# Ledger of designs, part 26: peptides against a protein of PDB entry 5EG6

Target 1, 151 residues: chain A of PDB entry 5EG6
Amino acid sequence: RLRSQTVSTRYLHVEGGNFHASSQQWGAFYIHLLDDDESEGEEFTVRDGYIHYGQTVKLVCSVTGMALPRLIIRKVDKQTALLDADDPVSQLHKCAFYLKDTERMYLCLSQERIIQFQATPCPKEQNKEMINDGASWTIISTDKAEYTFYE

## One batch from the design tools (peptide; aimed at target 1 K58 Q116 F117)

Design b1_p21_3 (made by RFdiffusion4)
Pose (drawn by RFdiffusion4):
Structure b1_p21_3 (pose): chain A 148 residues (1-2, 6-151), chain P 21 residues (1-21)
Amino acid sequence: RLTVSTRYLHVEGGNFHASSQQWGAFYIHLLDDDESEGEEFTVRDGYIHYGQTVKLVCSVTGMALPRLIIRKVDKQTALLDADDPVSQLHKCAFYLKDTERMYLCLSQERIIQFQATPCPKEQNKEMINDGASWTIISTDKAEYTFYE
Amino acid sequence: TAATEAEEMAERKSEPISWHH
């Protein structure tokens, strides 16, 4: 959110995009700190904590973003030292692992990476673009099937 | 201060997002 500005992470046309009309449900998988990038990867059980490495995989298309470090957001900053459990409707940032402070970011409908600004005296913090702050919430679905 | 922050943010790098199939 930048209420009219609200966009959702979604996959269509073979790309991740920030949609104003539809939202995707993504599996969030914990990965070990030393797992490497690839189309194949190992996931682990447990509750998601800030600072941990994760993979987001579209439940509909199966496509996935690169490895991300989920980080807690305070106003406009990513807190790199935060390690508590990720909770419902928390604001989060996703750092693309092994990049120069590049975060998952939207530019209107586009999903891009955007570099964070290191903080002056508080070096456990990085300033992030407004499009790099994401709110997380668990999802569910009900299905009914009938025929005449 | 707000202008300086905007200028610093404008200097930051951006890249297309990548993904896996």

Design b1_p21_3_s1 (made by RFdiffusion4, then SolubleMPNN; from b1_p21_3, 16 letters changed)
Fold by OpenDDE base, seed 2:
Parts: sequence; C-alpha cells; structure tokens
Structure b1_p21_3_s1 (fold): chain B 151 residues (1-151), chain A 21 residues (1-21)
Amino acid sequence: as target 1 above (151 residues)
Amino acid sequence: SEEELEKRMAERGTRPLTYYR
C-alpha cells in the first residue's frame, strides 16, 4: 500500500465530490493552459505550449473530471507571490494559484480543506503579494509522486 | 516513456501533476 514519506506533507485529491488534502493520500490532476481571454466554463480550449508563470490554467481531476475555476499560476518567493514573473513553470518549485478576477484570492490548504485565502498587498513592493504557507504549492509529475509514496 | 509522454503533453499545454504542500 501507499504511504507518505513525511506526515507534514499534504497532497491535493478529490473525495466525495469535494477537494481535500491528505498527508496519506494524493490525487492526479491535469493542468491545462488557457488563453488569457478564455471565458469561464466547463468547456474550454487548451492552448499549445509550455506553461509559464502568469498564465491562465485549469486544474482538472484525472479521475472525476472535477475542475476548479480559472487560475493564474504565479511564482512564489518565500511567502510572497510574484505578480510579474513569466518564466517557465519549474517542477518542485513553489507556486501559488490565484483565482482569476478576484481580489487577491488564492487556492489555500487549511487543515483538511481547500479554501480561498486573501493575500495581503506587499508594502513597498507592488509586484508581490503576501500569502500564507497553505497557499504555497509544489508541483510534481505523477510518476515522481508515485515513487515518493512507494518508499 | 513517461518522460516523452510528459513532454508531448506539455507541448500541448497539459501535464499530469500532483499538487502538495
């Protein structure tokens, strides 16, 4: 059976029709690149190309097909989300998911639940927003994730 | 291979990923 290497690590997954996070369970998701002007909906057109920070994406559960609203993936530096980073998304590097067209709302892990967390404007740095640890995520491929849980 | 598959999917703006804190 699958076991987490560390109890402090939590993984996003879908259970009972809702998004949850568990230290012992993980789920596979598809991340889809969208055009910046793509409208919200269940039907969307996937854009060709590698994903860069600042671009619009959709997260879809590989099993249930459940999707989150449109997100902007942003680079994270410590506890701040960078608003102007545009380099290619790096695996294993911290990132944040801004809910598009909201007032600084980010996808956040709080205990066992996925919630929206409002970031605080960063004083004297207009290109940054302060987020909490729960709003910082690490992305890893499914094969790597499986390897991690099999150790 | 898994790496080649991931590469092809990435080129089309899609990747299978696991998200964790």
Scores: peptide ipSAE 0.101, ipTM 0.693, DockQ to the pose 0.020
OpenDDE base, seeds 1, 3, 4, 5: peptide ipSAE 0.029, 0.032, 0.034, 0.026; ipTM 0.458, 0.627, 0.586, 0.547; seed 5 fails the geometry check

Design b1_p21_3_s2 (made by RFdiffusion4, then SolubleMPNN; from b1_p21_3, 13 letters changed)
Fold by OpenDDE base, seed 3:
Structure b1_p21_3_s2 (fold): chain B 151 residues (1-151), chain A 21 residues (1-21)
Amino acid sequence: as target 1 above (151 residues)
Amino acid sequence: SAAELAARMAARKTAPLTYYK
């Protein structure tokens, strides 16, 4: 389950073949790890292993099978996406989904719609990009998500 | 504490997204 870190919490879900946002309804998603050189397509080869920030992933609805374009999952610090973070993805941290091979486009919640939002470069910090609240997400594990938790 | 997500193999349809700036 993916939750946007907006003032009003919204969840990512798929309905009618499209991605939507809901305050109450949510969908379970598979996060598939891809090779960095994997091409875009409806069919893709999944890489074995654990997902780290900076890696390429595919988000796939567990019910409909609908997928988003290739994404790079990035760690979020306050209102910025970190470009160089590479630690394992954590449910304790906010994340952002950069649309691969775009000009700083991120998966973003706008009211009840899912859109691409262009992040703004940080002049002072080249390893960061400024995102809005709608582009900040939290990953919540479900019984459909395979993960390893450690403390 | 932290969590690591395991990868799974799949083939799915990619949906388009609307551009916003």
Scores: peptide ipSAE 0.025, ipTM 0.579, DockQ to the pose 0.047
OpenDDE base, seeds 1, 2, 4, 5: peptide ipSAE 0.023, 0.024, 0.022, 0.021; ipTM 0.519, 0.538, 0.473, 0.516; seeds 1, 4 fail the geometry check

Design b1_p21_3_s3 (made by RFdiffusion4, then SolubleMPNN; from b1_p21_3, 16 letters changed)
Fold by OpenDDE base, seed 4:
Structure b1_p21_3_s3 (fold): chain B 151 residues (1-151), chain A 21 residues (1-21)
Amino acid sequence: as target 1 above (151 residues)
Amino acid sequence: MEEELKKLMASRKQRPLTYYR
């Protein structure tokens, strides 16, 4: 299970004050659990405990301190993001990062660039949004974990 | 639809304040 800790994800890294992508690099980040009511700011209050899908998180580059906007971590099922999943985040499963307070915008890798990608509502499934493969992320804890997942 | 993420990011460091509830 995932908690506020140092994590690593493929492709995503910070260079020159911006988030970039590289197929050969893994970026190291702090993932922090926030309260749902936490606002954007230079400083933010971090909650301790296991992170659950649907909760608000911050990703902060461990090297530069650069941070992404507040994100809601969502469970991924195939190529869909689940809107109502609330179980603990598992490193065995891919996740999606919804940009909080946007119109279905997700953190996405596209042509070695980090972009916002707008998900499409799923027909007949209100609890799902269709995302592309670039919006599906794998998180690996750099701290001790109960299990390790490799693709 | 896709949009660059740059405008959403400020070129400044952010840091957490740990709070246990």
Scores: peptide ipSAE 0.035, ipTM 0.680, DockQ to the pose 0.043
OpenDDE base, seeds 1, 2, 3, 5: peptide ipSAE 0.031, 0.028, 0.023, 0.035; ipTM 0.639, 0.659, 0.599, 0.681; seed 2 fails the geometry check

Design b1_p21_3_s4 (made by RFdiffusion4, then SolubleMPNN; from b1_p21_3, 16 letters changed)
Fold by OpenDDE base, seed 5:
Structure b1_p21_3_s4 (fold): chain B 151 residues (1-151), chain A 21 residues (1-21)
Amino acid sequence: as target 1 above (151 residues)
Amino acid sequence: MEEELKELMAKRGTRPLTYYK
C-alpha cells in the first residue's frame, strides 16, 4: 500500500522549470492524497491514509516543488485504465494518472514529452478506457517507511 | 518537510500540462 510519500517514476522529471520526459532518468515526486472535493491550487490539504485507486492525488517534484494539476490515480489492465478499481495502490501494478475534471485526459509520455492523452472509451466495457503505453506508469517508492507491501 | 514543500510550491506554482493534438 502506498501512502503520501516520495516516489519515483521513469520518464517524468522537472528540468529548467518545465516537466520533461526522459527514458534514462527517474523523477522523484511527492505523491499526496487529497480529498475528492479538494479544489485546485498551489496549496492543498493532504489526507492521511493509504492511497487507493480512484482517489485524487497531487504529484509534486521533490526538487523544484512544481506540481501537476490534480490527478486521479487509476489501475491499468494491459492497455486500459480501470475506472472502478478502488483497491490500495501497489507497486505490483501499473497505473495511469487521469487529469481530474477533463474529458478522459491522462498523463502521457509521447516522444520524450509529457502531454495529455485523450483515452478512448471502450465500447463493450464502460468501466475501462483505452490508453497507450505512454500513459501507463510504474511507481517506485523511495521512502520505504511509508510503504507497506500489498500483493 | 511539508512546510518546505509548501515553500517550494509557492515559488514554482502548479503548472498545467501541455496538450498536443
Scores: peptide ipSAE 0.025, ipTM 0.510, DockQ to the pose 0.042
OpenDDE base, seeds 1, 2, 3, 4: peptide ipSAE 0.025, 0.017, 0.022, 0.022; ipTM 0.529, 0.509, 0.515, 0.520; seeds 1, 4 fail the geometry check

Design b1_p21_4 (made by RFdiffusion4)
Pose (drawn by RFdiffusion4):
Structure b1_p21_4 (pose): chain A 148 residues (1-2, 6-151), chain P 21 residues (1-21)
Amino acid sequence: RLTVSTRYLHVEGGNFHASSQQWGAFYIHLLDDDESEGEEFTVRDGYIHYGQTVKLVCSVTGMALPRLIIRKVDKQTALLDADDPVSQLHKCAFYLKDTERMYLCLSQERIIQFQATPCPKEQNKEMINDGASWTIISTDKAEYTFYE
Amino acid sequence: SDADRSAPIHWHHHAHPHHKP
């Protein structure tokens, strides 16, 4: 959110995008700190905590973003030292692992990476673009099937 | 500039999650 500005992470046309009309449901998988990037990867059970490495995989298309470090957001900053459980409707930032402070970010409908600004005296914090702040919530679905 | 600080992102079209035993 930038209420009219609300966009959702979604996959269509073979790309991740920030949609104003549809939202995707993504599996969020915990990865070990030393797992490497690839189309094949190992996931681990447990509750998701800030500072942990995760893979987001579209439940519909199966496509996935690169490894991300999920970080807690305070106003406009990513808190790199935060390690508590990720909770419903928390604001989060996704740092693209092994990059120069690049975060998952939207530019209108586009999904891009955007570099964070290091903080002056508080070096456990990084300033992030408004499009790099994401609210997380668990999802569910009900299905009914009939025929005449 | 904002252009110098932004770049396209990549992703995987064939993600294969394997469960750790």

Design b1_p21_4_s1 (made by RFdiffusion4, then SolubleMPNN; from b1_p21_4, 12 letters changed)
Fold by OpenDDE base, seed 4:
Structure b1_p21_4_s1 (fold): chain B 151 residues (1-151), chain A 21 residues (1-21)
Amino acid sequence: as target 1 above (151 residues)
Amino acid sequence: SLADRSRPLSYYKNAKPIKAP
């Protein structure tokens, strides 16, 4: 299970004072769990506990201290992000990062850039929205964590 | 279009996490 801790992910990297994509480097970040009612800002209160899908998190570069806006970590099912999943985050599965308080904008890898990309609603599945491959992320914990595998 | 759905990403240069009491 994932909790507030340091993590590593491919492509997402900070260099030269900017977020960018690198196929050769794995960026090191600290993922912070926030309260659902935590306000956006440079300063934020970090909570302890295991991170569940649907919760608000902050990704902070462990080297530079640069941070993204508040994100909601969401479970990915095939090519869709689940809007109502609330189980503990599994590092074995891809996840998506919804930019909180936006119109379905997700953290996305596009070519060599890190952008926000608008997901497409699923007309027949209101609890899902379609994301592209660039919006699916794999997280590897760099700290001791509990791993549960289900196949 | 795909281009219309893409936006630049904003960020904070100096995050300040604070431990909850």
Scores: peptide ipSAE 0.352, ipTM 0.845, DockQ to the pose 0.919
OpenDDE base, seeds 1, 2, 3, 5: peptide ipSAE 0.346, 0.372, 0.322, 0.345; ipTM 0.840, 0.850, 0.834, 0.841; seed 2 fails the geometry check

Design b1_p21_4_s2 (made by RFdiffusion4, then SolubleMPNN; from b1_p21_4, 14 letters changed)
Fold by OpenDDE base, seed 4:
Structure b1_p21_4_s2 (fold): chain B 151 residues (1-151), chain A 21 residues (1-21)
Amino acid sequence: as target 1 above (151 residues)
Amino acid sequence: SLEERSRPLTYYKNAKPIKAP
């Protein structure tokens, strides 16, 4: 499951044929690894292996089969997305989902809606982009229970 | 602003993951 960090904890969920954010419900998702050169489309080829930051993924609802466009999963450092991190994805770290082939658009929580939000370039650090808290996500394994407090 | 930097999200209703041979 995916949790966006805001004052109010929200979970990514699919209901009524739409992606949305819920404080009470969460969806289970497949995160499929794709080749870097995989084209956009309904059909996609899944690659085996551990997911690393910087790689292209498809997020698919395990129940409905609904999917987002191709995403690049990026590591988050404070309020910035790292453009060059390539270590294995960890549940201990926050991440951001860049919509591939867009101008710095990231998967973002806005109230109860899921939108794409344009990150701001970091003028002092070319390898970073500034994101808001709604674009920072925590991955929680569905076989584990976790309690997290946010201020 | 948030509104100026926000766009609607598009999605696929029926994902078709294919395992590589």
Scores: peptide ipSAE 0.342, ipTM 0.838, DockQ to the pose 0.894
OpenDDE base, seeds 1, 2, 3, 5: peptide ipSAE 0.321, 0.335, 0.306, 0.319; ipTM 0.831, 0.833, 0.824, 0.832

Design b1_p21_4_s3 (made by RFdiffusion4, then SolubleMPNN; from b1_p21_4, 12 letters changed)
Fold by OpenDDE base, seed 2:
Structure b1_p21_4_s3 (fold): chain B 151 residues (1-151), chain A 21 residues (1-21)
Amino acid sequence: as target 1 above (151 residues)
Amino acid sequence: SLADRSRELTWYENAKPKRAP
């Protein structure tokens, strides 16, 4: 399970004051759990507890302190983001980062750039949104105390 | 098009997390 802690993810990297993509490096970030009613801003209140899908989080570069806007971490099923999943975040599964209070915008890898990309609604499944592969992320805990390895 | 669905990403230069009491 995942809580507010340091994590690593491929492709997402900060260098030269910018977020960018790197296939050769794993970015180091701190993921912070926020209250659902936490306002956007440079300053934010971090909450304790295990992170569940659907909750609001902040990703902060552990090196530079640069941060993304508030994100909703969502469970991924194939090429879709699940809108109503609320179980604890599992490092066994990929996840998507919805930019909170946007029209289906997700954190997305596009070549060398990190962008926001609009998901497509699923007409047959209202609880899902279609995302690109670049919007599907793998995060790994760097906290030894909470690390769980699956074979 | 895919380009029409893409937007630039903005970020904060210096995050300031604070712990809840």
Scores: peptide ipSAE 0.427, ipTM 0.874, DockQ to the pose 0.917
OpenDDE base, seeds 1, 3, 4, 5: peptide ipSAE 0.405, 0.401, 0.414, 0.332; ipTM 0.868, 0.867, 0.874, 0.839

Design b1_p21_4_s4 (made by RFdiffusion4, then SolubleMPNN; from b1_p21_4, 14 letters changed)
Fold by OpenDDE base, seed 2:
Structure b1_p21_4_s4 (fold): chain B 151 residues (1-151), chain A 21 residues (1-21)
Amino acid sequence: as target 1 above (151 residues)
Amino acid sequence: SLSDRSRDLTYYKNAKPIKAP
């Protein structure tokens, strides 16, 4: 089970005051559970409990303190993000990070850049959105506050 | 095009997490 804690994720890295992609690095981040009605901003209230798909989270670099906008963590099935999954987040499966209050924008790896990329609606499945491989992330919990792994 | 579907990200340089009481 995943809760507000330190996690590690491949490719996502902060250096020089920017988020960027590194194929050889696992970045360390705090994932913070937020309330669904939490406002966007520098300050945010962290909630206790296990993180479920569909909930709002903040990713904060454990080293620099840099943060992404509010995200909704979503379950991934192959090349689709599931919009209505609400079970506890599993570290055994990839996830997607929807940028909250956007039109299907997801956190995405593109070459050496971290961008937001618009998902495509699934014509026959309203509960799914098609994402590219760069929008599928693997996260692993860690006890280290400042953990960096290089391949 | 694919380029039309991509956007730059906005960051917060100094996040301030506050634990709920």
Scores: peptide ipSAE 0.407, ipTM 0.870, DockQ to the pose 0.918
OpenDDE base, seeds 1, 3, 4, 5: peptide ipSAE 0.364, 0.394, 0.362, 0.351; ipTM 0.854, 0.866, 0.851, 0.847

Design b1_p21_5 (made by RFdiffusion4)
Pose (drawn by RFdiffusion4):
Structure b1_p21_5 (pose): chain A 148 residues (1-2, 6-151), chain P 21 residues (1-21)
Amino acid sequence: RLTVSTRYLHVEGGNFHASSQQWGAFYIHLLDDDESEGEEFTVRDGYIHYGQTVKLVCSVTGMALPRLIIRKVDKQTALLDADDPVSQLHKCAFYLKDTERMYLCLSQERIIQFQATPCPKEQNKEMINDGASWTIISTDKAEYTFYE
Amino acid sequence: SPLKSGDVPHHSHAKPFHKPP
């Protein structure tokens, strides 16, 4: 959110995008700290904590973003030292692992990476673009099937 | 200094394997 500005992470046309009309449901998988990038990867059970490495996989298309470090957001900053459990409707940032402070970010409908600004005296913090702050919530679905 | 931006790559055929206990 930048209420009219609300966009959702979604996959269509073979790309991740920030949609104003539809939202995707993504599996969030924990990865070990030393797992490497690839189309194949190992996932681990447990509750998701800030600072941990995760893979987001579209439940519909199966496509995935690169490895991300989920980080807690305070106002406009990513807190790199935060390690508590990720909770419902928390604001989060996703650092693209092994990049120069590049975060998952929207530019209108587009999903891009955007570099964070290091903080002056508080070096456990990085300033992030407004499009790099994401609210997380668990999802569910009900299905009914009938025929005449 | 100007900040950097770019396209975010992704995997079209992601294959998650579960770590055994």

Design b1_p21_5_s1 (made by RFdiffusion4, then SolubleMPNN; from b1_p21_5, 10 letters changed)
Fold by OpenDDE base, seed 3:
Structure b1_p21_5_s1 (fold): chain B 151 residues (1-151), chain A 21 residues (1-21)
Amino acid sequence: as target 1 above (151 residues)
Amino acid sequence: SPLLSGDLPYYKNAKPKKAAP
């Protein structure tokens, strides 16, 4: 189970003052649990406890201190983000990061860029949104500042 | 207000604070 802690995720990386994609590097981030009613801003209150899907989090680069806007971490099932999953975040499953208070915008890998991608509603399944492969992330807990992956 | 990295907004200097007991 995941708490407010340091994590690493493949592809998402900060270099030169920007978020970018790297196929060979794992970015190290602090994932901070926030209250659902926490306001957007540079300053935020970190909460204790296990992180569950559907909760609001902040991703902060462990090296630079750069942060993304508030995100809702969502469980991924194949090519869909689950909107109503609320179980504890598992490192065994991929996740998606919904940009809070947007119209279905998700953190997404596109070529060498990190972008926001608009998910498509699932007409048949109201509790799901269709995402692309780039919007599906793997996160692992770590105390390391950086990982470099070589095939 | 967030800064922009491409089409992705971000904050240059995050300031996490510990919650009160």
Scores: peptide ipSAE 0.422, ipTM 0.828, DockQ to the pose 0.363
OpenDDE base, seeds 1, 2, 4, 5: peptide ipSAE 0.421, 0.421, 0.422, 0.412; ipTM 0.825, 0.822, 0.826, 0.820

Design b1_p21_5_s2 (made by RFdiffusion4, then SolubleMPNN; from b1_p21_5, 12 letters changed)
Fold by OpenDDE base, seed 5:
Structure b1_p21_5_s2 (fold): chain B 151 residues (1-151), chain A 21 residues (1-21)
Amino acid sequence: as target 1 above (151 residues)
Amino acid sequence: GPLLSGELPYYKNAKPKKAAP
């Protein structure tokens, strides 16, 4: 299962003091679990436990120490992010990273850049938001943690 | 506040700390 640990993801990379996209290199990050009420800032309190969809996390570059703002990790179903999923994060499936306290902004790959992408509401499904393929991420554990499977 | 990497805000130096027991 996914917990506060080192992870690897394709495309997301830090070089030259900036976040950018690299198709050839996998970025090494530490994912930190936070409380839902944790404030934004450079300093943050890390919590123990396995990560579930809907929880707040911090991504920190293992090399540079650079970090993104607080993110909510969300489950992906096809080209939609699920807003109410709360089961354990599965490394077998893609996820989306919602920038917390924004108007439906998600971490997104666009060509050689990492950007914020605004999801579109689903009129018929209030528990879903439409995202593009660039906002769907694959993450894998780089430590000796077990993968999470659907029960 | 956060710095900007393009349109993406970021922090230069993350400071994770352990939760109090």
Scores: peptide ipSAE 0.395, ipTM 0.805, DockQ to the pose 0.373
OpenDDE base, seeds 1, 2, 3, 4: peptide ipSAE 0.253, 0.284, 0.243, 0.291; ipTM 0.737, 0.749, 0.731, 0.757

Design b1_p21_5_s3 (made by RFdiffusion4, then SolubleMPNN; from b1_p21_5, 12 letters changed)
Fold by OpenDDE base, seed 2:
Structure b1_p21_5_s3 (fold): chain B 151 residues (1-151), chain A 21 residues (1-21)
Amino acid sequence: as target 1 above (151 residues)
Amino acid sequence: SALLSGELPYYKNAKPKKAAP
């Protein structure tokens, strides 16, 4: 289970004052659980507890302190983000990071760039949004010396 | 905040704080 802690994710990296993609490195980030009503800003209140899908989080580079906007961590099913999943985040599954208060924008890897990608509504399933592989992330807790995960 | 590639905004200096008891 995941809580406010240091995590590692592939591709997402901060270098030269910018977020960028690196196939060679795993970026180290703090993932901070926020209240759903937490306002956007440089300063934010971190909450304790296990992170569940649908909750608001902040990703902060552990090295530089650079942070992304508030994100909602969502469960991924193949090429779709689940909108209503609320179970504890599993490190065995990929996740998506919805940019909070946007029109279906997700954190996305595109070649060497980190961008926001607009998900497409799933016409047959209202609880899903179609994303691409670049918007699916693998996160690993750094609390363990050894960890098994799926890419 | 600043804009990243694809117009993704970010903050240069995050300041997390603990919640009050």
Scores: peptide ipSAE 0.399, ipTM 0.786, DockQ to the pose 0.410
OpenDDE base, seeds 1, 3, 4, 5: peptide ipSAE 0.384, 0.378, 0.394, 0.342; ipTM 0.799, 0.798, 0.804, 0.777

Design b1_p21_5_s4 (made by RFdiffusion4, then SolubleMPNN; from b1_p21_5, 10 letters changed)
Fold by OpenDDE base, seed 1:
Parts: C-alpha cells; structure tokens; sequence
Structure b1_p21_5_s4 (fold): chain B 151 residues (1-151), chain A 21 residues (1-21)
C-alpha cells in the first residue's frame, strides 16, 4: 500500500465579512442547486433534488447570509477537474468549484485566503483542466464533522 | 453519499504540508 503524506486542512469560513480559510473553524454553507440559466444576484430561485457534477450551485453562509458567485461544481480526478462529468455529487469526494462564466477560474485556498485560481487547459484532454491542490475541496455534512479524509 | 440541494455542509481543503526551509 501507498504511504499517505501529511496534510494540512483548512475550512471555508466567513469572518469579519470576508471569506477566508481557517484551520480552526469551519463555516456551514448551504449549497443550493440553481438552473443553468439562473442569473447572478442576491435573490435566486433554488431547485430541489440531488446535485450533479456540471450543475450550477450557490454557496450561502448559514450565519451571515453571505454568498459566493454562482459556481459550477465539477468532479476532480487527481489534479484535474473533469468538464463532462454529470453523475451525482458524492460527499467526502474531492470536487472543484468553477466560477461560472470565467476563464477557467476556480475557488482556491491559498494560506488563509480564498482566491480564484486559473486552471490550465489540457490540450490532449479537452474534457479536463489542471487544477492545484488548493482548488480541490471536500464537502462534508455537518453531522459528519468528525470524519477524517486524506488527499 | 449523495449531496442534495439545500444541505448545510462544511467545506474542507487538505493540502500537503511542506517542510520549512
């Protein structure tokens, strides 16, 4: 078996009116499924059902109500985001959040900051974009807060 | 574990630890 490397874990959090990455605190954010044609705005219509890769979602802080721009949730395979995956999103599996209508910009963790990271296109694999580790997220239900995960 | 719209998870990011210089 392969030896696991030591990792540092940070969590998406809102503090002082800003999104940041905390090693000590995690924020609970609603994930809302949107229609593909839903416009950007503070008010949006949510859809019911299980979220699939490739669909548009909104992340909303449960405490402050602050929200990120519309995101497309994408499946992650190693260091790549898959562009054509459409199966149901599975919790505890790595995913990436593409900022909708951008040039390959993904939600990314850099130290304590939440930034946008531009993925590199894969000319030989048009259905993939290369991302960094900071752009790979794990969604964990709050009732599963004690679960540990490895990169 | 499928993810459903309206759920309230937290979002974790695990990165490899680099040895300090």
Amino acid sequence: as target 1 above (151 residues)
Amino acid sequence: MPLKSGELPYYANAKPIRAPP
Scores: peptide ipSAE 0.591, ipTM 0.853, DockQ to the pose 0.022
OpenDDE base, seeds 2, 3, 4, 5: peptide ipSAE 0.577, 0.573, 0.578, 0.580; ipTM 0.849, 0.847, 0.850, 0.851

Design b1_p21_6 (made by RFdiffusion4)
Pose (drawn by RFdiffusion4):
Structure b1_p21_6 (pose): chain A 148 residues (1-2, 6-151), chain P 21 residues (1-21)
Amino acid sequence: RLTVSTRYLHVEGGNFHASSQQWGAFYIHLLDDDESEGEEFTVRDGYIHYGQTVKLVCSVTGMALPRLIIRKVDKQTALLDADDPVSQLHKCAFYLKDTERMYLCLSQERIIQFQATPCPKEQNKEMINDGASWTIISTDKAEYTFYE
Amino acid sequence: HPPLKSGPVPHHDHAHPHHKP
């Protein structure tokens, strides 16, 4: 959110995009700290904590973003030292692992990576673009099937 | 301050998650 500004992470046309009309449901998988990038990867059980490495995989298309470090957001900053459990409707930032402070970010409908600004005296913090702050919530679905 | 960097986010068209035993 930038209420009219609300966009959702979604996959269509073979790309991740920030949609104003539809939202995707993504599996969030924990990865070990030393797992490497690839189309094949190992996932681990447990509750998701800030600072941990995760993979987001579209439940519909199966496509995935690169490895991300999920980080807690305070106003406009990513807190790199935060390690508590990720909770419903928390504001999060996703750092693209092994990059120069590049975060998952929207530019209107586009999904891009955007570099964070290091903080002056508080070096456990990085300033992030408004499009790099994401609210997380668990999802569910009900299905009914009939025929005449 | 210098200009900040941006670019497209790569992704995996075929992700294969394997569960740790």

Design b1_p21_6_s1 (made by RFdiffusion4, then SolubleMPNN; from b1_p21_6, 10 letters changed)
Fold by OpenDDE base, seed 2:
Structure b1_p21_6_s1 (fold): chain B 151 residues (1-151), chain A 21 residues (1-21)
Amino acid sequence: as target 1 above (151 residues)
Amino acid sequence: MPPLKSGPLPYYKNAKPIKAP
């Protein structure tokens, strides 16, 4: 199970004061669990516990301290983000990072850039939004704490 | 395919995580 901890993800890196894409590097980030009602800002209160899909998180670069806005981590099924999944986040399972309080904007890799990608509603399934492969991320835990992997 | 935003990604330069009491 994923908790507030250090994680790594491919293609997301901070260099030169900006977030950018790198096919050669795994960026190291702290992922912090927040309360659903936590306000946006440089300062934020970190909560204990295992991270579940649908919860609000902060990604902070472990090297530079740069952070993204509040994100909702969502489960991915093929090229769709699930809006109502709430099970624990599992290592190596693809996830999507919804930019909280936006109109379906997701963290997305496009070529060598990190951008916002606007998902479209799934025409046949109200609990899903259509994303692309660039908006699907794989994260792994980098600490030595015991981790439960879900098949 | 849905549109992509090409603008800069919003970010904070100095994140300050605070442990909940």
Scores: peptide ipSAE 0.192, ipTM 0.707, DockQ to the pose 0.683
OpenDDE base, seeds 1, 3, 4, 5: peptide ipSAE 0.032, 0.026, 0.093, 0.090; ipTM 0.606, 0.567, 0.651, 0.646

